Peptides against a protein of PDB entry 6A30. Designs and how they scored, part 2

Target 1, 150 residues: chain A of PDB entry 6A30
Amino acid sequence: AQDADNVLQPIMDLLDSNLTLFAKICEKTVLKRVLKELWKLVMNTMERTIVLPPLTDQTMIGTLLRKHGKGLEKGRVKLPSHSDGTQMIFNAAKELGQLSKLKDHMVREEAKSLTPKQCAVVELALDTIKQYFHAGGVGLKKTFLEKSPD

## One batch from the design tools (peptide; made by RFdiffusion4, then SolubleMPNN)

Design b1_p8_2_s2 (from b1_p8_2, 3 letters changed)
Fold by OpenDDE base, seed 1:
Order: sequence, then C-alpha cells, then structure tokens
Structure b1_p8_2_s2 (fold): chain B 150 residues (1-150), chain A 8 residues (1-8)
Amino acid sequence: as target 1 above (150 residues)
Amino acid sequence: PRWAEALK
C-alpha cells in the first residue's frame, strides 16, 4: 500500500494540478477531450514503464513525473491574468509533452516479468487512476476507461 | 476531484 502511494502520489498531484488548470480555462467539451487524451497518455506511459521498468518499483513513475513535472511545483497557481493563463497552458502542454517523450528515452529492453508484489501495486495504481478519471461519473465513462488506449 | 466540478 505504501509503495503504491509513493508511486501514485506524484502522478495524482500532477494530474490534479493540470486538470484543475484546464478546468478553469477550458470549455466543458474541450476539457472532456483533454481528459481522454490525458488518460491515453497516462495509460500508454504506464504500460511502457511497467513492461520496461527503468527504475525501482517505488519510484519509477514518481521519479519520471517529477523529472518532467518540475514546472508544476509552483502548484496552486492563482490564475492572476488572462495572459498568465495562456502561459500556464503552454507550460502544462510542455510538461505533458515531456511525459510523452519519456517513451523515447526508455531503454529498449526485453519485457520484464513483474513479481506478485509489483503486480499488486500496478493493479492498485490502475484502479485508483481509473476511479480518479471517472470522478464519480462526471469524468470519463467506465466503458471508455475499460478499453485499451490506442 | 475538484476539477470535475467544471464538468457538471
């Protein structure tokens, strides 16, 4: 449980910060589209990270997100002005882009099998993330979340 | 989550 929390907390913080920002400045339809793209990005990133873990189980996702999400540490960004909001979108997009590039830096290694402990952590993480994106039915639909992202 | 309020 603690291991899962250590892995999940950084990604949840990053997602929450970005989605909070987008929720403030985007129309609902745009926000929904952003959610779908973020879901796809997260799932694809996790899949690759799990199959080819470059780091320890406890830190791999968190460390990767921290390395690429450093710009979000100035967390609760008070959107002071319209100009600031636009810049924040660009920064958020850049951060998301860096997460996608993580795929390119992953060493092409053979798929590693997960230990039972690692599997349990991954399953818990996936369930938590799914619930988060579902947001009690306000977010993404269960049917969408249950499908493998392209 | 707080951001979900925007989708209601």
Scores: peptide ipSAE 0.559, ipTM 0.942, DockQ to the pose 0.410
Fold by OpenDDE base, seed 2:
Structure b1_p8_2_s2 (fold): chain B 150 residues (1-150), chain A 8 residues (1-8)
Amino acid sequence: as target 1 above (150 residues)
Amino acid sequence: PRWAEALK
């Protein structure tokens, strides 16, 4: 459980920061689309990391996501005045674009099988992330979350 | 999550 938390916390913090910002500046349908894209990004990143695990750091996913989340405030984002709205949208879009390129920054390594412990951590992580994106039914549908992100 | 309020 602790290992899963350590891996998840950076991801969750980044997601909260991004989604909080987008929730303030995006129309509902746009926000929903952003949510779907973030889900795909997270799942694809996790899949790649599982298949091609980093040799040195189990928290690589969180580190990479944090690195690409440049300029985002951690936690609750304060929306500046109305006059800065356009600039904020532009910046947010730019940041999201950087996140979408995360896959290109992943180091290719040899495939490695997961140990039972690693499997348990992954299962817990996946469940937690799914629940997070589902958000009690307000977020993504279970059917969507259970499909391949491809 | 707090952001989910925007989706209600």
Scores: peptide ipSAE 0.564, ipTM 0.943, DockQ to the pose 0.315
Fold by OpenDDE base, seed 3:
Structure b1_p8_2_s2 (fold): chain B 150 residues (1-150), chain A 8 residues (1-8)
Amino acid sequence: as target 1 above (150 residues)
Amino acid sequence: PRWAEALK
């Protein structure tokens, strides 16, 4: 649906840029861990977005991902040097560690009732993101994606 | 996605 696309596009762009960067600078095991943490972050953020602000407000996910996962900026043409990459990994690891703590402190409120249209958008969004993280089986396992991010 | 190639 068009509405789902509007909601997803900024998220997917940000994820793609960040993961592309991480894929280039991280060892496989580290990248896998990054994927898991990003998945948790996305899921938690989506949940909060559904529960608290209007579903159309997608700024929260973008803000969190930009804050904790600085990847390739849209206008960035050149990848960081090896030295820069090392520092980025260090910073990313630090930020990811903080994310783990952040989710534990996430305040949950009573979930808002979604309209059928909003439900459809959420379902489509979730499916799309799951497929993205699964990446045809190369990424996160389905069993992991189907479990609670907590 | 392209980043997934790094996981193969």
Scores: peptide ipSAE 0.560, ipTM 0.942, DockQ to the pose 0.294
Fold by OpenDDE base, seed 4:
Structure b1_p8_2_s2 (fold): chain B 150 residues (1-150), chain A 8 residues (1-8)
Amino acid sequence: as target 1 above (150 residues)
Amino acid sequence: PRWAEALK
């Protein structure tokens, strides 16, 4: 649990900050689309994390989110000015469009053997993230989350 | 999550 928390907390904080901002400036359907793209990104990144790098506090998810999403760091989200917000949305949309194609460029390496402890951490992480994106039913649907983000 | 309120 502690290990999972160490891995997940930075990611969740980053997601929370960015999604909070997007929730304020995006229309509902746009926000839903953002959620779907982020879900795909997270799942793809987790797959790579399992097969390549070890589970550390600096996860591939966090790295990828920061690198490609150029999202906000942990902290209080302050809305930019109207003009700044519009530009941010435009840029974010462009970036998300690029992310949608990222899966095609991701190198799939041979999976590493995980210890039982590592497996438990991964399972807990997956469940936590899934519940997070579901958000009590107002976020992504269970059926969507249970499908492979191919 | 707080952001989820925007989806209601």
Scores: peptide ipSAE 0.560, ipTM 0.943, DockQ to the pose 0.386

Design b1_p8_2_s3 (from b1_p8_2 with S2P K6A)
Fold by OpenDDE base, seed 1:
Structure b1_p8_2_s3 (fold): chain B 150 residues (1-150), chain A 8 residues (1-8)
Amino acid sequence: as target 1 above (150 residues)
Amino acid sequence: APWAEALK
């Protein structure tokens, strides 16, 4: 659905860019650990965004990511030199940290129930993100994705 | 996803 796409696209772009970078410069076990932490961050951030602010075609996540996100452009990801690798990881981590800042910029509202349409969008979005992190079985395990991201 | 190749 278009609504789900509008919600997801900024997040997916950021994830693709950063994970692509990490995949190039990190050892497999490190990459997997990063993936787990990103999953927790994304899920926790989405939970707050869904429960409090209205879910619209222009989500707070999307808006904040577009305005404040210095995500790596897919076409600009170059293989780092040995000296630049650590710095690139640091920069990428800093960029990902902007997702955590979404909590601070969210409008504080009372929790509200979702409309049927909003529920459908959220369900589709969550499924899409889960599939993305699962990555055909080479990413996070289904059992991990089905647990609460505490 | 292309990045997932690193996890194979």
Scores: peptide ipSAE 0.548, ipTM 0.937, DockQ to the pose 0.333
Fold by OpenDDE base, seed 3:
Structure b1_p8_2_s3 (fold): chain B 150 residues (1-150), chain A 8 residues (1-8)
Amino acid sequence: as target 1 above (150 residues)
Amino acid sequence: APWAEALK
């Protein structure tokens, strides 16, 4: 639904930027680990953000993630040079660490009851995110995605 | 997604 797209677009853009960077600087196993950690982070963030504030505030997820992921925009995602590769990894790790800390900063407030429409949007959003992380089968396994990230 | 190519 259009509503789900509007809610997800900011976070999806950020994920694309971050994962694109990580894909360039990380070997496969590290990238897989990054995916798993990002999945957990996203799911936990969504849970806290969707259940508590109005669904319209879902854009805050993207804003918060962007704040902690500064410099990982698509425009800055460049293939690191051989000489800078190690430094890029450290920088990426630092940024990832900041993203991880974001989880801890997400204050869980009082849960709001969602309307049927909001529930449908959330469901669609979750499905979209799952599909994204699954990436046609090359990403995270369905069995992993279907388990609680907590 | 393009980043997923790194996982192939």
Scores: peptide ipSAE 0.546, ipTM 0.937, DockQ to the pose 0.313
Fold by OpenDDE base, seed 5:
Structure b1_p8_2_s3 (fold): chain B 150 residues (1-150), chain A 8 residues (1-8)
Amino acid sequence: as target 1 above (150 residues)
Amino acid sequence: APWAEALK
């Protein structure tokens, strides 16, 4: 649906930009790990945005990084330090604050309940994001994407 | 996605 596309486009553009950067500087196995971490961040941010009261980007990302963040192992050319890799993921996740647009679309003023139409949009959005991270089979496995992120 | 070429 056009509504879901309009909401997702800024997020998808941000993901494309960041993953393109990571693809250039990370070794293949490191890039795979980055994908997994970004998937967790995206899913958890969506959950908090829809289900929980609004949180600041800093609070959400800081909590997620403490729980799920793992250091990057090896770079292709230049080896970012553990701290550098974490900072890059932090910055990428911070920019994913565009997920607020999804909240504005999915959540009416003070209500946390979704209408049937909003549920359909969320389902379409989730499918689109899953397909994106799957990347025609070279990205994350379907079995991984179908599991609830920790 | 263009970045996915790095994973092939």
Scores: peptide ipSAE 0.548, ipTM 0.937, DockQ to the pose 0.387
Fold by OpenDDE base, seed 2:
Structure b1_p8_2_s3 (fold): chain B 150 residues (1-150), chain A 8 residues (1-8)
Amino acid sequence: as target 1 above (150 residues)
Amino acid sequence: APWAEALK
């Protein structure tokens, strides 16, 4: 549990920051789309982080996401005025575009099998992230979360 | 999560 928390906390904080901002500036349909794209990004990033580079107690996933999400920090989340809305959306979209390139910054190594301990951590992490994106039923559907992302 | 309120 502690290992999973260490792995998850950085990404969860970044997700909270990003989604909080998007929730303020996007209507429901757009926000839902953002959720789906973020889910894909997170899952793909986790897969690469786990399968190619060895899973460690301190994952680089949070660091990599933070590197590409600098414009969407919690401290910068504020309610935009009507005049700021368009520009904020544009900037947010730009940041998402940077996040989509995260895979290009991953250090690639030969794929390895996970130890039982690592598998348990991944399982717990995945469950936690799924629950987060499900958000008590108002977020992504469980059926969507159980599907392999593109 | 607080952001999820926007989806209700």
Scores: peptide ipSAE 0.549, ipTM 0.938, DockQ to the pose 0.319

Design b1_p8_2_s4 (from b1_p8_2, 3 letters changed)
Fold by OpenDDE base, seed 1:
Structure b1_p8_2_s4 (fold): chain B 150 residues (1-150), chain A 8 residues (1-8)
Amino acid sequence: as target 1 above (150 residues)
Amino acid sequence: SPWAEALK
């Protein structure tokens, strides 16, 4: 449980911060589209991370996000003025870009088999993320979450 | 999540 939390927490914090911002400034259809793209990004990144077990008990995603991810400060989550809204979107996009860069920093080494412990952590992580994106039914549909992103 | 309220 602790291992999963250590892996997930940086991702979840970043997602929560950005989605909170987008929820305030975006129309519902735009927010839904953002969710779909984020889901694809997260799943694709995780897939690569799973193929390459982390050097530590933490995933490369978690490590990189902790190092490079600046979460949206509580003070930044304010209702933007008209001028601030565009800038906030830009800043959020920049932060999301950091997630994309995680793929670029992952060196593809030979695929290693996961230990049973690692498998359990990954399974828990995937379930948690799916539940998060589903958001009690108002987020992404279960059918969408069950399909492999490509 | 709190952000999900915007999707209701």
Scores: peptide ipSAE 0.531, ipTM 0.934, DockQ to the pose 0.335
Fold by OpenDDE base, seed 2:
Structure b1_p8_2_s4 (fold): chain B 150 residues (1-150), chain A 8 residues (1-8)
Amino acid sequence: as target 1 above (150 residues)
Amino acid sequence: SPWAEALK
């Protein structure tokens, strides 16, 4: 649905940018670990945004992510040299650290119940994100995605 | 996604 797309697009763009970079500079096992950490981060961020602050068409998630992201390039990035790769990993890690700090920047409110419409949007959003991280079976396992993130 | 190719 359009509402879910509006909520997801900023997150998906950031994920694509970061994961594209990581995919080029990290080995498979490291990339898998990054996926798991990003999954946890995204789920925790969404949970806070949905449960505490009001759910709106203009999601705070995208705004916060844009604010704390360094604006990594989406799409193909040239493979860095060995030395460049190390620096890029460091920078990427720093970006992830900034994302983790989103919890401190989110407006806190009392927990609220979602309307049926909001629930439907959340369900669709979650399904979309799960499918994204599953990546046709090469990404995170379904069993992992169904677990509550730490 | 294109990045997922690295996981294949």
Scores: peptide ipSAE 0.533, ipTM 0.935, DockQ to the pose 0.328
Fold by OpenDDE base, seed 3:
Structure b1_p8_2_s4 (fold): chain B 150 residues (1-150), chain A 8 residues (1-8)
Amino acid sequence: as target 1 above (150 residues)
Amino acid sequence: SPWAEALK
């Protein structure tokens, strides 16, 4: 559990920051779409990371994602003003684009066998992320989350 | 999460 938390925390923090921003600037349907795209991105990123040195690389990915998020932190997310709303949307779109590009740069190398402990951590991590995106039922549907994002 | 409120 602790290992999973350590692995996920950087990504979760970034997700929270980004989704908080998107929630403020996007209408509901757009936010839902963003949520779906982020889910796909996260799942693909995790999949690629697991194939690599699994647990240590999650932190690295989180750091990379944070870097590409250009300082979008929870404390820095301000309410959009009417005048700045359009600009914020463009900025958010740009950030999403950067995240997508980062995904494309993720190289899936040779699959390594995971220990039972590592598998358990991954399973817990996946469950945690699914629950996060489900958001008590207001987020993505479980049926959607249980399907392959590809 | 607080962001999820926007989906209600």
Scores: peptide ipSAE 0.529, ipTM 0.934, DockQ to the pose 0.315
Fold by OpenDDE base, seed 4:
Structure b1_p8_2_s4 (fold): chain B 150 residues (1-150), chain A 8 residues (1-8)
Amino acid sequence: as target 1 above (150 residues)
Amino acid sequence: SPWAEALK
């Protein structure tokens, strides 16, 4: 459980901060689309994280999210002044575009062998993230979350 | 999450 928390906390903080920002600048349908793209990115990133050894103490998920979602940074996103909403939307759209492109370039790789403990951590992480994106029923549908992000 | 309120 603690291991799962250590893995999850950085991504959860990143998601919370960025989704909070998007929630403020996007209408519902756009926000829903952002959620879907983020879900795909997270799932693909997790897959790669399972395959590749950790590069640093920082989660690969967080790194990839920051890399491919320019402006999506780990930690609390400082909300710019609401006066520049247009620029914020533009930036968000650009970031969303990058996320969509990432989906097309990410190739599924064969997962390396995991220990039972590692498997349990991954399963817990997946369940937690699914619940997060479901958001009590207002987020992504369970049927969507249960299918391949591709 | 607080952001989810925007989806209600």
Scores: peptide ipSAE 0.529, ipTM 0.934, DockQ to the pose 0.301

Design b1_p8_3_s1 (from b1_p8_3, 4 letters changed)
Fold by OpenDDE base, seed 5:
Structure b1_p8_3_s1 (fold): chain B 150 residues (1-150), chain A 8 residues (1-8)
Amino acid sequence: as target 1 above (150 residues)
Amino acid sequence: SRWAEKVK
């Protein structure tokens, strides 16, 4: 559990900041669409990290997540005007977009088999992320989360 | 509320 938490914490910090913002400024249908796109991005990024775990790439992801996660305001803020909201969404999207760009620049390594311990950590991590995106029913449906993001 | 609060 501790290992999974350590791996997920930077991602969760970034997601919490962005999704908190989106939940405040987006109506329901827009929020759902954002969640779906973000889910795909997260899953694709994690897949590469797990299947192609070059140490360099993991370090870069961690650095990126820390850098961008700190740039977002945490806590309750006033609802922005239309113009302010647009800029905030743009900034949040830019931060998330860096994860995709990082994926494209990841060094390709041969797939490594996971040890039983690593498999357990991955399983726990995936469960945690699914719960996070479901958000007690406010987020994505469980049926969607159980399907391949492809 | 924070997004994380909805997960709890």
Scores: peptide ipSAE 0.477, ipTM 0.913, DockQ to the pose 0.347
Fold by OpenDDE base, seed 3:
Structure b1_p8_3_s1 (fold): chain B 150 residues (1-150), chain A 8 residues (1-8)
Amino acid sequence: as target 1 above (150 residues)
Amino acid sequence: SRWAEKVK
């Protein structure tokens, strides 16, 4: 459990920031669409992360997240004007796009079979992320999350 | 509210 938390914490922090923002600035239909795209991105990223050596990925993700995460000023309670909202979405999308670039920098190491411990961590991670995207029912449906994003 | 607060 502790290992899973350590692995997930950077992505969870990123997701929390982005999803919080999206929930604030997007209407329900747009939010759902954004969630679906983000889910697909996260799943694809996780799939690649599992194939890659865990140590190098966490440091790179952490470094990338740290560079971009400082820009989300927690403090502006002011509902951004429509123009500001669009820019925020664009910026958030750009940040998410950088996650896709992280995929390309992840060194393809030979797909080592996951140890039972690693499998357990991945399962826990997936469950946690699914729960996070479901968000008590305000997010994506469980049926959607249980299906392959392919 | 924060997204995390919605997560049960």
Scores: peptide ipSAE 0.470, ipTM 0.911, DockQ to the pose 0.330
Fold by OpenDDE base, seed 2:
Structure b1_p8_3_s1 (fold): chain B 150 residues (1-150), chain A 8 residues (1-8)
Amino acid sequence: as target 1 above (150 residues)
Amino acid sequence: SRWAEKVK
């Protein structure tokens, strides 16, 4: 548990900074949309980091942002500044590329299969991130967090 | 408030 916390702390700090900012500047509906997009990004990044060969952080994030950026536009999310909001999400995603460091800690063994210990760490990490996005009920619904981001 | 405070 302590090891997982140490690995997650940088990510949590980054998320805290970004989500604190978004909570201050976004209306509730916009905030929920931002949370959903960030959740998708985090989940996809984790999945790719664990399953796929090391990609450059920029390439992976760029691909994820291109895929999810279109979703925000279709949803008519009125951000205070649409361009600024998208850029903030982009920047947040770029910073979340530090999730690659989680790979180095989690996948240092055989990259092809997770050991039972590694699986347990991943599960704990996922639970922690879910709790963080739920934020005592202020954030995303648990039912949403349990769904695949696909 | 900070986001982390809401998680607790």
Scores: peptide ipSAE 0.475, ipTM 0.912, DockQ to the pose 0.331
Fold by OpenDDE base, seed 4:
Structure b1_p8_3_s1 (fold): chain B 150 residues (1-150), chain A 8 residues (1-8)
Amino acid sequence: as target 1 above (150 residues)
Amino acid sequence: SRWAEKVK
């Protein structure tokens, strides 16, 4: 639906910029790992934004980065500098705070259940993001995207 | 190339 596209456009632009950069600078295995971590971050951010009471963007981003940043280091990612890769992801995650805009359009201030229409928009939004991370098969596998990031 | 170009 047009509503989903309108809500997603800012985050999609951000993802396009970051993923384009990562695809250029990372070898295939590293890119895959980065994509997995970004996927987890996006999914958790969406979940918190939709389900949990309003958290400040800073608090939500900080919590997600702290939780998932450790996961990236655990993978022997041959980045030229581990610090550089982490900083790039941190910056990307900070920008991903724009996912809060999804809440403004879809969720009332109170942690109320979504209407059927809102649910449909969320589902469409998720499908769009999944397609974007899959990237015609060069990104993440569909089976991975269909599983819970937790 | 842009990442979006890979998305079908």
Scores: peptide ipSAE 0.479, ipTM 0.912, DockQ to the pose 0.322

Design b1_p8_3_s2 (from b1_p8_3, 4 letters changed)
Fold by OpenDDE base, seed 3:
Structure b1_p8_3_s2 (fold): chain B 150 residues (1-150), chain A 8 residues (1-8)
Amino acid sequence: as target 1 above (150 residues)
Amino acid sequence: SPWAEKVK
């Protein structure tokens, strides 16, 4: 569990920030679409991470996220004015773009068979992410999350 | 965060 948390923490922090923003600025239908796209991105990233040696991924993810995480000044969540909303969407899109770049930097190394321990960590990680995207029912439906490529 | 709070 701790290993899963360590692996997921950078992704979860980024997701938390973005999803919080999207939940505030998006209409329900738009939010669902955004969530679906994020889910796909996360799943694709996870798939690549599973195929890659875990150690390299933590360093790269950590480095990429550390460079961008400094910019979230605890600025007063002033309800963005309409102009601020557009800028926030732009910033969120930029952050999503960075996630996509992170995905591209995850060079698919030869799929080494995961050890049973690694499999367990991945399973826990997937469950955590599914719960996160479901968000007590305000996010994606469980049925959608379960049918998505695990 | 509001989203994290919804997951709890």
Scores: peptide ipSAE 0.220, ipTM 0.813, DockQ to the pose 0.305
Fold by OpenDDE base, seed 1:
Structure b1_p8_3_s2 (fold): chain B 150 residues (1-150), chain A 8 residues (1-8)
Amino acid sequence: as target 1 above (150 residues)
Amino acid sequence: SPWAEKVK
């Protein structure tokens, strides 16, 4: 559990900040779409991280979210103007698109077998992320989260 | 955080 937390905490913190912001500025349908794309990205990134050693100590998602989160002062999230919110969504969509393209360039190495310990960490991580995206029912549906992203 | 609170 602690290992999973240590790995996920930076990503979760960034996701929490960004999703909190998106929840404030997005209509529910738009938010749902954003969540689905983020879910797909997270799952794909995790798959690669499991198969490939992380290229950097920072996950691609972490880098993406950090880039957009820099405008969020660690302090009081000043509600961005409507224009700022729209631009933020646009930037997020653009970055998501770039990450998807990067996927195609990454040579899929053969899946390395995980140790039982590593498997346990991955399972805990997945459960945590699923819970996070479900967000008590205000996020993604459980049925969607149980499906592997295409 | 509001999002984290929703997960609880």
Scores: peptide ipSAE 0.225, ipTM 0.814, DockQ to the pose 0.325
Fold by OpenDDE base, seed 4:
Structure b1_p8_3_s2 (fold): chain B 150 residues (1-150), chain A 8 residues (1-8)
Amino acid sequence: as target 1 above (150 residues)
Amino acid sequence: SPWAEKVK
């Protein structure tokens, strides 16, 4: 459990910050659409991270996410004007697009067989992420999360 | 965080 938490904490911190912002500025249907795209991205990234050497990509994702997170100065959450909200969505979409491109550069290496312990950690990690995206029912439906991302 | 609070 602790190993899964350590692996997921950077991703969860990023998701929490972004989803908190999106939940404030987006209508419910738009938020669900964003959640679906993020879910696909996270699942695809995890699948590749399991196949690729685990440590380098987590640090790169964490570092990429930290580099872009520096702009959230502790400053006064001024209610973004409609123009500011649109720009933030555009910037977030651009960042998500860059993550998608990173996906294309990740060479599909042969899936190294995970040890039973590693499999258990991955399963626990997946369950935690599913719960996080479900968010007590305000996020994605459980039925959607249990389906393999197409 | 509001999102983390919803997950708990």
Scores: peptide ipSAE 0.232, ipTM 0.819, DockQ to the pose 0.317
Fold by OpenDDE base, seed 5:
Structure b1_p8_3_s2 (fold): chain B 150 residues (1-150), chain A 8 residues (1-8)
Amino acid sequence: as target 1 above (150 residues)
Amino acid sequence: SPWAEKVK
């Protein structure tokens, strides 16, 4: 648990900074949309990192943005433009490339399958990230977070 | 931070 926390703390700090920023600049409905897009990005990045280790962070982010980056809502004039919002998500995802550190702890060089210990670390990581996205109920709903983004 | 304070 302590090892997992040490690995996740920089990612959580990054998420906190980005989510705090989004909360300040976005109206509630727009914020929810941004959170959903960020959640999909994080989950996909984690999946790719665990399942497809050879992929670069840039390749993963680029693929995700091409698939999901076109759907940002624009409510009020003071909100970021579609392009600005997409770029913000991209930047957040790029910074989340620190998930590669989680890869080093979760993937033994010679093992194609996760050990029970590695599975426990993944579960802890997922729970922690879900808590940050839920944010005591002001973020995404638990039911949404528990569903596959696929 | 404001966001971290919301996490229980």
Scores: peptide ipSAE 0.228, ipTM 0.812, DockQ to the pose 0.280

